# Peptides against a protein of PDB entry 7AE7, part 66

Target 1, 321 residues: chain A of PDB entry 7AE7
Amino acid sequence: KVYKDLREFLEVLEQEGQLIRVKEEVNPEPDIAAAGRAAANLGKNQPAVFFEKIKGYKYSVVTNVHGSWQNHALMLGLDKNTSTKDQFYELNRRWDKFPVPPNVVKREAAPCKENVIDKDINLFEILPLYRINEQDGGFYISKASVVTADPEYPDDFNKLNVGTYRIQVKDRDRVGIQALAMHDIAVQLEKAEAENKPLPIAITIGNNPLVTFMASTPVGYNQNEYEFVGALQDGVPMDIVKSDLYDHLYVPAGSEVVLEGHIIPRVRTVEGPFGEFPGSYSGARLQCEVKIDRITHRTNPIFENLYLGIPWTEIDYLMAL

## One batch from the design tools (peptide; aimed at target 1 D136 V270)

Design b2_p24_8_s1 (made by RFdiffusion4, then SolubleMPNN; from b2_p24_8, 12 letters changed)
Fold by OpenDDE base, seed 3:
Order: structure tokens, then sequence, then C-alpha cells
Structure b2_p24_8_s1 (fold): chain B 321 residues (1-321), chain A 24 residues (1-24)
């Protein structure tokens, strides 16, 4: 099976008994993190947890979407009981189908374009933000697929990067982003900052699970993650749409939320601490700052966020190649 | 308080999972 968006995948997870729906209103803290920890402690068959109602917020949260080998099998459209060995074999078989170019859909056909916010931007109105860990220095968006391009080669689609980065909410319209020197985004940012120019960015949240998987998977600088998504869909192209602000940035057509903006050149602000692992906090560092200039979102957007629980974190399944 | 809440949530999630596995 191939999924167009997060919603189609969540439906399958629910049908397969790999999603728990929490219908009661929860407090964003500590209930979301506590329920995530509880789900992770259910053993090897960890379900996703979908929170329909969050006190003080309008929209829902889902966590632990990639948090088990069963969820990973279902993501590949396999039986949930497919062995890790057979999942790896199938993943490698499909990987050899690269490149599978995406379909560029019209703006009016893209679900991520259903609603637009271009003034008085407030991230807290769109995203049910909470502390993932009790000692976190703020609210994090930890499972976004971040789209950037090479500012020297903006028309080279092969240099379009879709990556996962730690994002701290700094203000209503500002986020900090951790762009490490080893990441493709850091190369692109260096080129922009050399010219004292902003780097265009689209932060996409709640995607097709294979987009999130590929955004967390290192690929070559001249390889497009969307073309790997098509390969992992066994040769079925994924749907992308042009961003609203930038002609050279394309986002998943089915994204729940798209934050469009720019990295401010040569500005660094304090980010962190963040609990990357249970009981391990990365120290506060100076990181890049993004201004959000436009939001597009689906009606009743689902905030997909990472669960960092014990004993096996969702990141372990995303990086378990 | 947090440990008790976590244990209660865990039991509830385990029960919900078992119910879902019976329907699938």
Amino acid sequence: as target 1 above (321 residues)
Amino acid sequence: MEEQMQEEIKKRLEKLKEELEKVA
C-alpha cells in the first residue's frame, strides 16, 4: 500500500491496532509525555498515540508514529508482522529504484494549501506546543521535514534538501534551528550567509511517513529525498507542490502544516537545553533563527511530534538503518 | 503523583491495545 499523507497512514495504524486514540481532554504537560512514555513501555509493539483534545489548544497531536517495527512495516505497506530482516530486504530492493521523480500538483489540488495565515502569525494557535521533556528549555518541533535549496543552484532540483532538524519555538513567529556542519542545510546556509542573504526555508509538519523517514535518512547532497520516497513507494511518485513564497521550494502536497520563512543571515540566538535522550540534555548553544512569514495548513491540522521515550525511542526506528 | 499517573495511563493504554488487537 502507498500513503498520500499522514492521515491515510494513521487510518491504517488504527485498523491494524497500532494506534491508540485518546478522546478525553489532556493537559499538554505532563499528560502527552506521560502517555508517550507509557506507550513506549508496552514492549515491542509500540502504538502511535493520537490526542484528539488538548487543553488550551484547538488542534490534535499524534506521537510515536514511527515508534515500532510494526509501524515501520506498515509504512512500507507490508504486513505488520514482517520480520526486521524482510523489511530491510524490501527497503533495499526499493532503494535501487531511485530516482522516482515526484508529481508536481497544482496549488488548488494540494491539501496543505486549504488554509493560509500571512499576517499576525502565532505558532501557538496552529500547533499544540508542549515540553517533550520536563527540563527542556522550551517547546520543540522535533519531527518536521525541513525543505531548503542551494542558493547558488536554486533551479537544481537534485540539490533540494529535505532534512530533520531540532527546532525550538522562540516566539510567535520565530524558531531556532539546529543546523550542524555535517548537515546539507549547513552548506546551503553558509552560501547564503557569505552573501549576507536570507536562506529560504519551508518547515513541513505531519507528512507521508516515508517523507519523514527519508528526511531522517542521510543521502547525497545531489540526491533529492522526494525521489527516494517514490522509490520506497515501489515506483509510485509522491505528490509535491510549489511553496507559496518561493518558486524553487517544493513541499509535500499532503503536509498538515507548512511554515514558510527564512533563516536570518549571520544571526545566532540561544537554543536549548533539549533532552535528546532520556536523562541526557544537550547544553544551550547559539543556533540559527528562522522568521516565519507564512503558514499554510490543512483544516484541523494534526501536529505530529517526536516521542523521546524509554527504552527504545522513536528516533531509533527512524535511524535504524 | 507523576508515577501513579504514568502507571494508570500505562494500564489504560495496555487495555486499549488489547481491545484493538481483538478487533483486528
Scores: peptide ipSAE 0.024, ipTM 0.523, DockQ to the pose 0.022
OpenDDE base, seeds 1, 2, 4, 5: peptide ipSAE 0.021, 0.008, 0.021, 0.019; ipTM 0.548, 0.391, 0.538, 0.442

Design b2_p24_8_s2 (made by RFdiffusion4, then SolubleMPNN; from b2_p24_8, 11 letters changed)
Fold by OpenDDE base, seed 4:
Structure b2_p24_8_s2 (fold): chain B 321 residues (1-321), chain A 24 residues (1-24)
Amino acid sequence: as target 1 above (321 residues)
Amino acid sequence: MEKKFQEEIEERLKKLEEELKKVA
């Protein structure tokens, strides 16, 4: 089975008993994090947790989408009881199909384009933001697939990068992004900053689970993550669409939310602390600042965010492959 | 509140696991 978007995957998770729906109104803090911890305590078959109603917010949150080997099996379109070994063999078999070029769809065919916000941008109206840990220095978007291009080669699709980075909300229309030197985005940003130019960026939230997986998987600088998604879909191309602001940036057609903007050149702001583990915080750092200039989103967008539980975090499942 | 909510979710999750074990 191949998934067009997060919603189709969540439907399968629910059918397979790998999603819990919380229908009662919850407080964003501490209830979302508490529920994530409760889900982690269930052991090996950790479900996704879908919060339909969050006090003070219009939209829903889902967490722990990749939080088990069963969810990984389902992501690959396999039986949920497929062994980790067999999942690995199937992943490797599909990996050899690279490259599988994506389909570029028209704007009118892309669900992520259903709604547009181009003025009075307020991230808190679109995303039910919450702190995962009590000592977190702010609200984090931890499961976004971030799209950037090489500013010297903007038309080279092989240099289009889709990565996962730690994103802290700074203001209604601003986020901090952690671009480490080992990330492809850091190379692209260095080139833009050398000329004192903004780096175009699209921050995509609530994607096809294989997009999220590939965005967390290191690939070569001249390899496109979308072409790996097609490989992992066993040769079925994924659907992408042009961003609204940038002709050279492509986003998943099915994204729940797309934040389009730019990294402000040569500006650094304080980011963190962030709780990587309960009671373990990364230090505050100076990180890049993104101005959000446009939002596109699906009607009733679902905010997919990472759950950081003990002993196995969702990130451990995303990185363990 | 957190502990009560956690317990409620754990209980719902246990019920779901029990239901899933019946269907498997």
Scores: peptide ipSAE 0.019, ipTM 0.574, DockQ to the pose 0.020
OpenDDE base, seeds 1, 2, 3, 5: peptide ipSAE 0.019, 0.016, 0.014, 0.013; ipTM 0.445, 0.467, 0.401, 0.427; seed 5 fails the geometry check

Design b2_p24_8_s3 (made by RFdiffusion4, then SolubleMPNN; from b2_p24_8, 9 letters changed)
Fold by OpenDDE base, seed 5:
Structure b2_p24_8_s3 (fold): chain B 321 residues (1-321), chain A 24 residues (1-24)
Amino acid sequence: as target 1 above (321 residues)
Amino acid sequence: DEEEFRKLIEERRKKLEKILAEVA
């Protein structure tokens, strides 16, 4: 089975008994994190947790989407009881199908383009933001697939980078991003900052689960993550659409929310702390800042965010293969 | 200075909580 978007995957998770739906209104804090921890305590078959109603917010949250081997098997379109060995074998078999070029769809055919916000941007109106850990220095977007390009080679699709980075909300229209020197985004940012130019960026939230998986998987600088998604879909291309602000940036057509903007050149602001692991906080550091210039989103967007409450964390499943 | 960082974090937290209260 191939998924066009997060919603098709959530439907399968629910059908397979791998999704808990919380229908009661919850508080953003501490109830989301507490319910996630409670779900993690259900044993090896950790379900995703879908929160339909969050006090003070209009939209829903889903967490722990990749939080089990069963969910990982279903992501690959396999039986939920497929062994980790057989999942690994199937991943390797499909990996050899690279490259599978994506389909570029028209703007009118892309669900991520259903709604547009281009003025008075407020992230809190679109995303049900909450602290994942009690001691976090703010609200984090931890499962975004971030799209950037090489500013020297903007038309080279092979240099289009789709990565996962720690993103802290800083204001209504600003986020901090952790761009480490080992990441492809840091190479692209260095080129932009050398000329004191902004780096174009699209932060995509709530994607096809294989997009999120590949954005968390290191690949070569001249390899496009979307072409690996097509390979992992057993040769079925994924659908992408051109960003609204930039001709050279493409986003998943089915994204729940797309934040389009730019990294401000040569600006660094305090980011953190964030609890990456229970009892382990990354300290506060100076990090890059992104200005959000435009938002596109699906009607009733789902905020997919990472679960970090108890080991094995969702990160462990995303990085295990 | 760790104390300066803690202060900046707390100021930011209060700012964002105020923004949240405007939407809630």
Scores: peptide ipSAE 0.167, ipTM 0.752, DockQ to the pose 0.864
OpenDDE base, seeds 1, 2, 3, 4: peptide ipSAE 0.073, 0.026, 0.090, 0.040; ipTM 0.672, 0.568, 0.683, 0.650

Design b2_p24_8_s4 (made by RFdiffusion4, then SolubleMPNN; from b2_p24_8, 11 letters changed)
Fold by OpenDDE base, seed 1:
Structure b2_p24_8_s4 (fold): chain B 321 residues (1-321), chain A 24 residues (1-24)
Amino acid sequence: as target 1 above (321 residues)
Amino acid sequence: MKAEFEKLIKERLEKLKKILEEVA
């Protein structure tokens, strides 16, 4: 089984008993984080948790999508009871199919293009943002697949980077992104900043689960994550579409939300609360600042976010590989 | 290949862990 988007995967998770649907209205805080902790405590068969109604928001949240070996097996289109060992063997077998180039679809064929916001951008209107911890200085977007390119080689598709980064919402149209030196985005940003130019960026949310998987998987600087997604789809190409703002950036055609914008050159902001609370979080890092210039989204977009219940459970499942 | 894949998965997990731990 290959999934075009998050929705097809969530349907399979629900059919397989690996998704809990919360139909009652929940408070963003603390209910989402509490429910995900509860889901993490369900043991080895941790379901995804889908929140249909969130107080103060229009749209839904899903958490813990990758939070179990069963979900991981299903992501690979395997039986949910496939052993970790057999999942690993299958991953290795499929990995050898790299590269599998993606299909570039027309804008009109891409579900992520169903709606456009190009003025009066407000992230709080499109994303049900919540604090995971009460002590969190802000709202995080934790499962985004962030698309950037090499500004010196914008037409080199092999240098297109799809990565996962810590993203904090800073304003209605601004996010902070953590670009560590070990990340390909940092190399690309350094090149842009050397010329005092903005770095084009597309922050994609609610993707095909293999996109999210590959965006979190380190690959070579000259390797495209989408070509690995096709390999992990057992040789079936994934569908991508050109971004609206940038000819050289391609996003998953099925993304729930695409935030298009630019990293402001040579600007660094402290990660933490909006400037009202001087709480010295001892771990505050400097983030790059992204201006969001355009949003495209599916109708009734689903915000896929990490459940930071036991940060260890998705990680422990993955570390038990 | 297997060792490289195991390394890749481990590095992925460590990356995710760092992202998550930095949010915790």
Scores: peptide ipSAE 0.068, ipTM 0.684, DockQ to the pose 0.023
OpenDDE base, seeds 2, 3, 4, 5: peptide ipSAE 0.021, 0.027, 0.007, 0.114; ipTM 0.631, 0.568, 0.350, 0.718; seeds 2, 5 fail the geometry check

## One batch from the design tools (peptide; aimed at target 1 P28 E29 F124)

Design b2_p25_1 (made by RFdiffusion4)
Pose (drawn by RFdiffusion4):
Structure b2_p25_1 (pose): chain A 313 residues (1-149, 158-321), chain P 25 residues (1-25)
Amino acid sequence: KVYKDLREFLEVLEQEGQLIRVKEEVNPEPDIAAAGRAAANLGKNQPAVFFEKIKGYKYSVVTNVHGSWQNHALMLGLDKNTSTKDQFYELNRRWDKFPVPPNVVKREAAPCKENVIDKDINLFEILPLYRINEQDGGFYISKASVVTANKLNVGTYRIQVKDRDRVGIQALAMHDIAVQLEKAEAENKPLPIAITIGNNPLVTFMASTPVGYNQNEYEFVGALQDGVPMDIVKSDLYDHLYVPAGSEVVLEGHIIPRVRTVEGPFGEFPGSYSGARLQCEVKIDRITHRTNPIFENLYLGIPWTEIDYLMAL
Amino acid sequence: SQEEAIHQAIKDAPEVEQDWEFRNR
């Protein structure tokens, strides 16, 4: 089976006993992060945890979506009990199907274009943002796929919320931004960027894939789907930016020129906090989202947690 | 069960003052 969006994958997870629904209202901190750690601590058949009610927020949160070999196998469309070695072989075989060009769809057909917010941008009205770890510098978006511009790149970068319409990003970690970053800052011009949240599991998996192999990213997702192309749609504001047609939330924005502010600290996969450093800020110019969006976020702590599964094979 | 474990982890979570000032900007 192939998933057009996060919601089909969550349906499969729930049918397979790999998704737990928390119906009672929970506080943002530390409840969501504590549940994410506990789900990771179950050791075997760790499920995704779906929070339907978060105090003071309108929408829902899902966590630990990738955080088990059962979830990982279901992401690949295999039986949930497929061994890790067999999943490795299946990924090795599909790796060679690269490239599979994506299908470009019209705006009216992309679920991520159901709702538009073009003014008075407020991330908190859409995303139930919370603190992941006690010493984090702020509320983080820890599982976004970021699109920048065959020269289109998708990657995962931690995003700290700075204001209702502003976030932080480590721009010098996106090694295609940094030739356009010099030109843009030298000429005081903005650099367009897209932040996608709540995606097809293979899109997030591709976004965590090593940069050393300069693939075409979306064409790699079609390979992981064993030859089925993925659907992508053009962003409202920037014609050279394409986002997954099924994303829950799309934040279209730009990197603010000549601005460096304190970012962090935040957790890193080796199990420790990073330090606080001066990093770039991104201004959100537009939000498009599906009706009743789901905030797919990720808990990170002492291994093994969900990030290890996203990096393993 | 796994569901009980999750609910127990939420129940045992320590109390924390919610940062509503920052969220209401």

Design b2_p25_1_s1 (made by RFdiffusion4, then SolubleMPNN; from b2_p25_1 with Q2A H7R K11A E15K Q18E R25K)
Fold by OpenDDE base, seed 4:
Structure b2_p25_1_s1 (fold): chain B 321 residues (1-321), chain A 25 residues (1-25)
Amino acid sequence: as target 1 above (321 residues)
Amino acid sequence: SAEEAIRQAIADAPKVEEDWEFRNK
């Protein structure tokens, strides 16, 4: 089975008994993190947790979507009880199908374009933001697929990068992004900053599960993550759509939320601390700042976010490959 | 069950008053 979006995957998780729906109103803190810890601590068959109602917010949250080997098997369209060995075998078999170019769909065919916000942007109105740990320096978006291009070669689709980065909310329309030297985004940012130019960016939230998986998987600088998604879909192309602000950026057609903006050149602001593990915080650092200029989103957007804690958590399953 | 464990974790979680001033700015 191939999934067009997060919603199709969540439906399958629920049908397979791998999603728990919390219908009662919860507090953003600490209830979401408490539920995420409980799900991770089950040791096997760890379900996704879907929160329908969050106090003070309009929209829903889902966590732990990739939080088990069962969810990983289902992501590949396999039986949930497929052995880890057989999952790896199938993953490797499909990997050899690279490249599978994506389909570029029209704007009117892309669910991520259902709603537009281009003025008075407030991230808190769209995303039910919460702190995972008590000592976190802010609210984090930890499961976004971030799209950037090489500013020297903007039309080279092979240099289009889709990566996962730690994102801290800084203001209603500002986020900090951790771009480490080992990340492809850092190479692209260096080129933009050399000319004192903004780097165009699209931060996508709530994607089909293979997009999120590939965004977390290191590939070569001249390899496009969307072409690997098509390979992992056993040769079925994924659907992408042009961003609204930039002709050279493409986003998943089915994204729940797309934050379009730019990295401000040569600006660094304090990011962190962030609790990667309970009682273990990354130090505060100066990181890049993104201005959000436009939001597109599906009607009733789902905020997909990562639970972070002591292994084994969702991040360990995403990084285990 | 997994559902019971998650519900119990939410029930046991301390209820804290959130500072909504930042969210309403």
Scores: peptide ipSAE 0.540, ipTM 0.859, DockQ to the pose 0.851
OpenDDE base, seeds 1, 2, 3, 5: peptide ipSAE 0.482, 0.514, 0.524, 0.521; ipTM 0.771, 0.788, 0.835, 0.854

Design b2_p25_1_s2 (made by RFdiffusion4, then SolubleMPNN; from b2_p25_1 with Q2K H7L E15K R23L R25K)
Fold by OpenDDE base, seed 4:
Formats: structure tokens, C-alpha cells, sequence
Structure b2_p25_1_s2 (fold): chain B 321 residues (1-321), chain A 25 residues (1-25)
């Protein structure tokens, strides 16, 4: 099975008994993190946790989407009881199908374009933001697929990067992003900053689970993650759509939320501290700052966010292959 | 059940008051 979006995947998870729906209103803190921890601590068959109602927010949250080998098998469109060995075999078999170019769909055909916010941007109105740990320096978006391009080669689709980075919410329309030197985004940012230019960016949330997987998987600088998604879909192209602000950026057509903006050149602001797991905090550091200029989103957008805790959590499953 | 374990964890979690006015600033 191939999934067009997060919603189709969540439906399958629920059908397979791999999604728990919390129907009662929860507090953003600490209830979401507590539920994520409980799900991870089940030891096997760890479900996604879907929160229908979050106090003070309009929209829903889902966590632990990639939180088990069963969910990982289902992501690949396999039986949930497929062994890790067989999942690895199938992943490798499909990897050899690279490249599978995506389909570029029209704006009117892309669910991520259903709603637009281009003024009075407030991330808190769209995303039910919460702290995972009490000592976290703020709210984090931890499961976004971030799209950037090479500013010297903006039309080279092979240099389009889709990556996962730690993102701290700094203001209503500002986020900090951790771009490490080993990341492709850092190469692209260096080129932009050399000319004192903004780097165009699209931060996508709530994607096809294979997009999230590939955004967390290192690939070559001249390899497009969307072409790997098509390979991992056993040769079925994924659907992408042009961003609203930038002709050279493409986002998943089915994204729940797309934050379009730019990295401010040569600006660094304090980010963190952030608890990667209970009792382990990365210190505060100077990181890049993104201005959000436009939001597009599906009606009733689902905020997919990562649970961070003691292994094995969904991050371990995302990185295990 | 998985559901019972998750719901119990939510119930047992220390409730923190959220300053929602901060979100509106």
C-alpha cells in the first residue's frame, strides 16, 4: 500500500490497532509527553497516539507515528508483523529503484493549499505547541521535513534538500533552526550568507510517513529525497506541489501544515536548552533564525510531533535503518 | 490494554497550569 498523506497512514494505523485515539481533552503539558512515554514503554507494538482535543488549542496532535517496528512495517505498506530482517530486505530492494521522480501537481489539487495565512501569522493558532520536558527552553517542532535549495543552482532539482532539523518556536512568526555543518542545509545557507541573502525555506509538518523517514535519512547532496520516497513506494511517484512564495521549492502535496519563509542571513539567536531525553539536555547555542512569511494548511490540520524519551522511541526507529 | 496504559499515564501526569495569555502576546 502507498499513502498519499499522513491521514491515510493514520487510518491504516488505527485499523491495524497501532493508533490510540485520546478523545478526552488533554493538557498540552505534560499529558502529551506522558502519553508518548507510556506508548514507548509498552516495549512492543508501540502505537501512535492521536489527541483529538488539546486544551487551549483548536487542532489535534499525533505522536509516536513511527514509534514501533509494526508502524515501520505499515509505513512500507507491509504486514505489521513483518520481521525487522524482512523490512530491511524490502527497504534495500526498493532503494535500488532510485530515482523515481515525483509528480508535480497543480496548486488546486494539493490538500496543503486548502487554507492560506499571509498576514498576522501566529504559529500558536495553527500548531498545538507544547514542551516535552519541563526544562526545555521553549516549544519544539521536532518532526518537520524542511525544504531548501542550492541558491547557486535553484533550478537543479537534484540539489533540493528535504531534511529534519531541531526547530524551536521563538515568536508568533519566528523559529530557530539547528543547521549543523554536516547537513546539506548548512552548505546552502553558507552560500546564501556569503552574499548576505536570505535562504528560502519551507518547513513541512504532517507528511506521508516515507517523506518523514527520508528527511531523517542521510543522502548525497545531489540526491533528492522525493525521488527516494518514490523508490520506497516501490516505484510509485509521490505528489509534490510548488511552494507559494518560491518557484524553486516544492513541498509534499498532502502536508498538514507548510510554513514558508526565509533564514535571516548572518543572524544567530539563542536556541535551547533542549532535552533529547530525560536528564540529558543540550546546552543553549546560537542558531539560525527563520522568519515565517506564509502558512498553507489543510482544514483541521494535524500537528505531527516527535516524542523524545528513553530508547526505544520513534527517533530510534527512524534512524535504525 | 495499550489504551488503558496511555490513559492512566495521562491521569497520573502532574498537571501544570499553562499561561495561555503568553500565547496571545
Amino acid sequence: as target 1 above (321 residues)
Amino acid sequence: SKEEAILQAIKDAPKVEQDWEFLNK
Scores: peptide ipSAE 0.527, ipTM 0.806, DockQ to the pose 0.803
OpenDDE base, seeds 1, 2, 3, 5: peptide ipSAE 0.494, 0.519, 0.505, 0.513; ipTM 0.777, 0.788, 0.827, 0.795; seed 3 fails the geometry check

Design b2_p25_1_s3 (made by RFdiffusion4, then SolubleMPNN; from b2_p25_1 with Q2A H7L Q8E D12N R23I R25K)
Fold by OpenDDE base, seed 1:
Structure b2_p25_1_s3 (fold): chain B 321 residues (1-321), chain A 25 residues (1-25)
Amino acid sequence: as target 1 above (321 residues)
Amino acid sequence: SAEEAILEAIKNAPEVEQDWEFINK
C-alpha cells in the first residue's frame, strides 16, 4: 500500500486501531505533551494521537504518527504485526530499488496549494504551536521535511536535500533552524553565506509518512530523498510539486503546510533550550534564522509534530531502521 | 485501554512532572 499524504496514512492508522482521536478541546500545554508521553509509555502498539480541537487555535495536531513498530509496519504498507526483522528485510529490499524518480505534478493538482498566504504571515494562525516540553525555550516544529538545494548547482535534482531539523518558532514569520555541520543543509548554507546570499528553503509539514522517514534518514549529498521514497514505495513514484517562490525547490504535493522562505545569510540568533533524545535538554545556542515569505496549505491543515522524551518515543522508531 | 490512558494523562497533565537532564552545549 502507498500513501499519497498524511491523511491517507492517518485513515489507515485509525482503521487499524493505531490512532486515538481526542475530540474534546485540549490545552496546547501541557495536554499535547502529556498525551504524547502517555502514548509512548504504552510500551507497544503505541498509537498516533489526533487532537481535533486545541484551545486558542483553529486547526488540529497529530503526534506519535511513527511512534510504534505497528505504525512503522503500516507505513511500509505491511501488516501491523509484521516483525521488526521482516520490516527491516523489506525496507532493505525496497532500498535497492533506488532511484525511483518522483512525479512532478501541476500546481493545480497539488493539495498543498489549496490555500496561499503571501502577506501578513502569522505561523500561529496556521499551526497550533505549543511547547513540546514545559522547559522548552519556545515552540518547535519537529517533524518538518525541510527542502533546500545546492546554491552552486540549483538545477541538479540529485543535490536537492530533504531533511529533518530542529526548528524553533521565533516570530510570526521567522523560525530558527538547527543546521549542524553533519547535515547537507549546512553545506548548502555555507555556500550561500560565502556569497552573502540567502538560502532558499521550503519547510514542509504533515507529509506522506515515508517522506518524513526519509527526511530523517541520512543519504548521500548527491542522492535525492524523494527517489528513496519511491523506492520504499516499492517502485511507485511519489508526487512532488514545484515550490511557489523557487523553481529549483520541489515539495511533496500532499504536504499539509509548506513554509517557503529563506535562511538569512550570516545571521545567528538564540535558539533553545529544547528537550531532545534521549530525554535531555540541549542548551540554548546560536542558530540560523529563516524568514517565511509565503505559506501554502491544505484546507484545515493538520500540524504533525513530534513528542520527544525518554525513549522509546517516535524519534527512536524513526532512527531505529 | 490506550485511549483511557491517554485521556487520563490529559486530565492529569498539570500534575505530570518532566525531569530532564540539561546538557550545556
Scores: peptide ipSAE 0.553, ipTM 0.819, DockQ to the pose 0.219
OpenDDE base, seeds 2, 3, 4, 5: peptide ipSAE 0.490, 0.501, 0.522, 0.494; ipTM 0.781, 0.872, 0.878, 0.856; seeds 3, 5 fail the geometry check

Design b2_p25_1_s4 (made by RFdiffusion4, then SolubleMPNN; from b2_p25_1, 9 letters changed)
Fold by OpenDDE base, seed 4:
Structure b2_p25_1_s4 (fold): chain B 321 residues (1-321), chain A 25 residues (1-25)
Amino acid sequence: as target 1 above (321 residues)
Amino acid sequence: TAEEAIREAIKNSPKVEQDWEFLNK
């Protein structure tokens, strides 16, 4: 099976008994993190947890989507009981199909374009933001697929990068992003900052699970993650759409939320601390700042966010490949 | 069950009121 979006995947997870739906109103803190921890601590068959109602927020949250080998098998469109060995075999077999170019769909055919916010941007109105750990320096978006391009080669689709980065909410329309020197985004940012230019960015939330997987998987600088998604879909192209602000940025057509904006050149602000593990905090660092200039989103957008805690958590399943 | 474990975790979680003052800036 191939998934067009997060919603199709969540439907399959629920059908397969790999999603727990919380229908009662929860507190964003600490109930979401507590539920994510409980799901992770099951040791096997760890389900996604979908929160329909969050106190003070309009929209829903889902966590632990990639939180088990069963969910990983289902992501690959395999039987949930497929052995880890057979999942790796199938992953490697499909990897050799690279490149599978994506389909560029029209704006009117892209679910991520159903709603637009281009003024009075407030991230808290769209995303049910919460702290995972008590000592977190703010609210984090931890499972976004971030799209950037090479500013020297903006029309080179092979240099289009889709990566996962730690994102801290800084204001209603501002986020901090952790761009490490080893990431392709850091190379692209260095080029933009050399000319004192903004780096165009699209932060995409709630994607096809293979997009999220590939955004967390290191690839070559001249390799496009969307072309790997098509390979991992066993040769079925994924659907992408042009961003609203930038002709050279493409986002997943089915994204729940797309934050379009720019990295402010030569600005660094304090980001963190962030609890990667209970009792283990990454120090506060000076990181890049993104201005959000436009939001597009599906009607009733689902905020997909990562649960972070003691292994084995969702991040371990995303990085264990 | 997984559902019972999740519900129990939510029930037993310390209830913290989220400060919305950040939204008033």
Scores: peptide ipSAE 0.526, ipTM 0.794, DockQ to the pose 0.738
OpenDDE base, seeds 1, 2, 3, 5: peptide ipSAE 0.485, 0.496, 0.497, 0.504; ipTM 0.767, 0.780, 0.780, 0.782; seeds 2, 3 fail the geometry check

Design b2_p25_2_s1 (made by RFdiffusion4, then SolubleMPNN; its pose is not in this set)
Fold by OpenDDE base, seed 4:
Structure b2_p25_2_s1 (fold): chain B 321 residues (1-321), chain A 25 residues (1-25)
Amino acid sequence: as target 1 above (321 residues)
Amino acid sequence: SEVDKLLKESKAPLNEELIEKIKAY
């Protein structure tokens, strides 16, 4: 099985008994984090948790999408009971199919383009934001696939980067992003900031599960994560679409939400603290700031977010391969 | 900011019934 989007994957998770649907209204805090923790603590067959109704918000949240070996097997289109050894064998076999170039679809064929917000942007109207950990210094978007390009080589598709970065919501239309020196985005930002130029960015939320997996997997600077997604789909290309603001940025056609904007050059603002582990918060640091200029989203967008806590949590499954 | 407003709001009580439902899964 190959998935076009998050929704097709959530349908399979539910059919396979790997998704808990919460139909009753919940409070964003503490219920989302507490429910994600309870699901992670089941020790085996950890399901995704889908919240249909969140008090004070219009849209839904899903957590623990990658939260188990069963969910990883299903992500690869395998039987949910496939051993970790056989999953690893199949992953490596498919990895050798790189590169598998994506299909560029028309704007009209991309579900992420169903709705547009280009004025009076308010992230809280689109995303049911909550604190993941009790002592978090703010609201985090922890499972976004962030798209950037090399500003010196914007038309070089091999230098298009799709990465996972810690994102803190700063205001209605602003987020902080943690771009560490070892990340490809930091190289691209350094080039933009040398010229005092904004770095174009697309922050994509709620993707095909293999896009989220590859965005969390280190690859070479001259390797495109979408071409690995096609390899991991056993040679089936994924669908991408051009961003609305930038001709050189491509986003997954099926993204639930796309935040298009720019990293403000040479601006740094306080980011954190964030609970990476129970009782260990990364200290507050000065990090980059993104201005959101446009949002595109599916009708009734699903906010996919990580649960973080004591290993083994969803992040450990994403990083263990 | 809307962020500052929401961060100042008190957390609701834990939904224990929801947590027990998940633990029983």
Scores: peptide ipSAE 0.474, ipTM 0.878, DockQ to the pose 0.796
OpenDDE base, seeds 1, 2, 3, 5: peptide ipSAE 0.420, 0.401, 0.457, 0.447; ipTM 0.854, 0.841, 0.854, 0.863

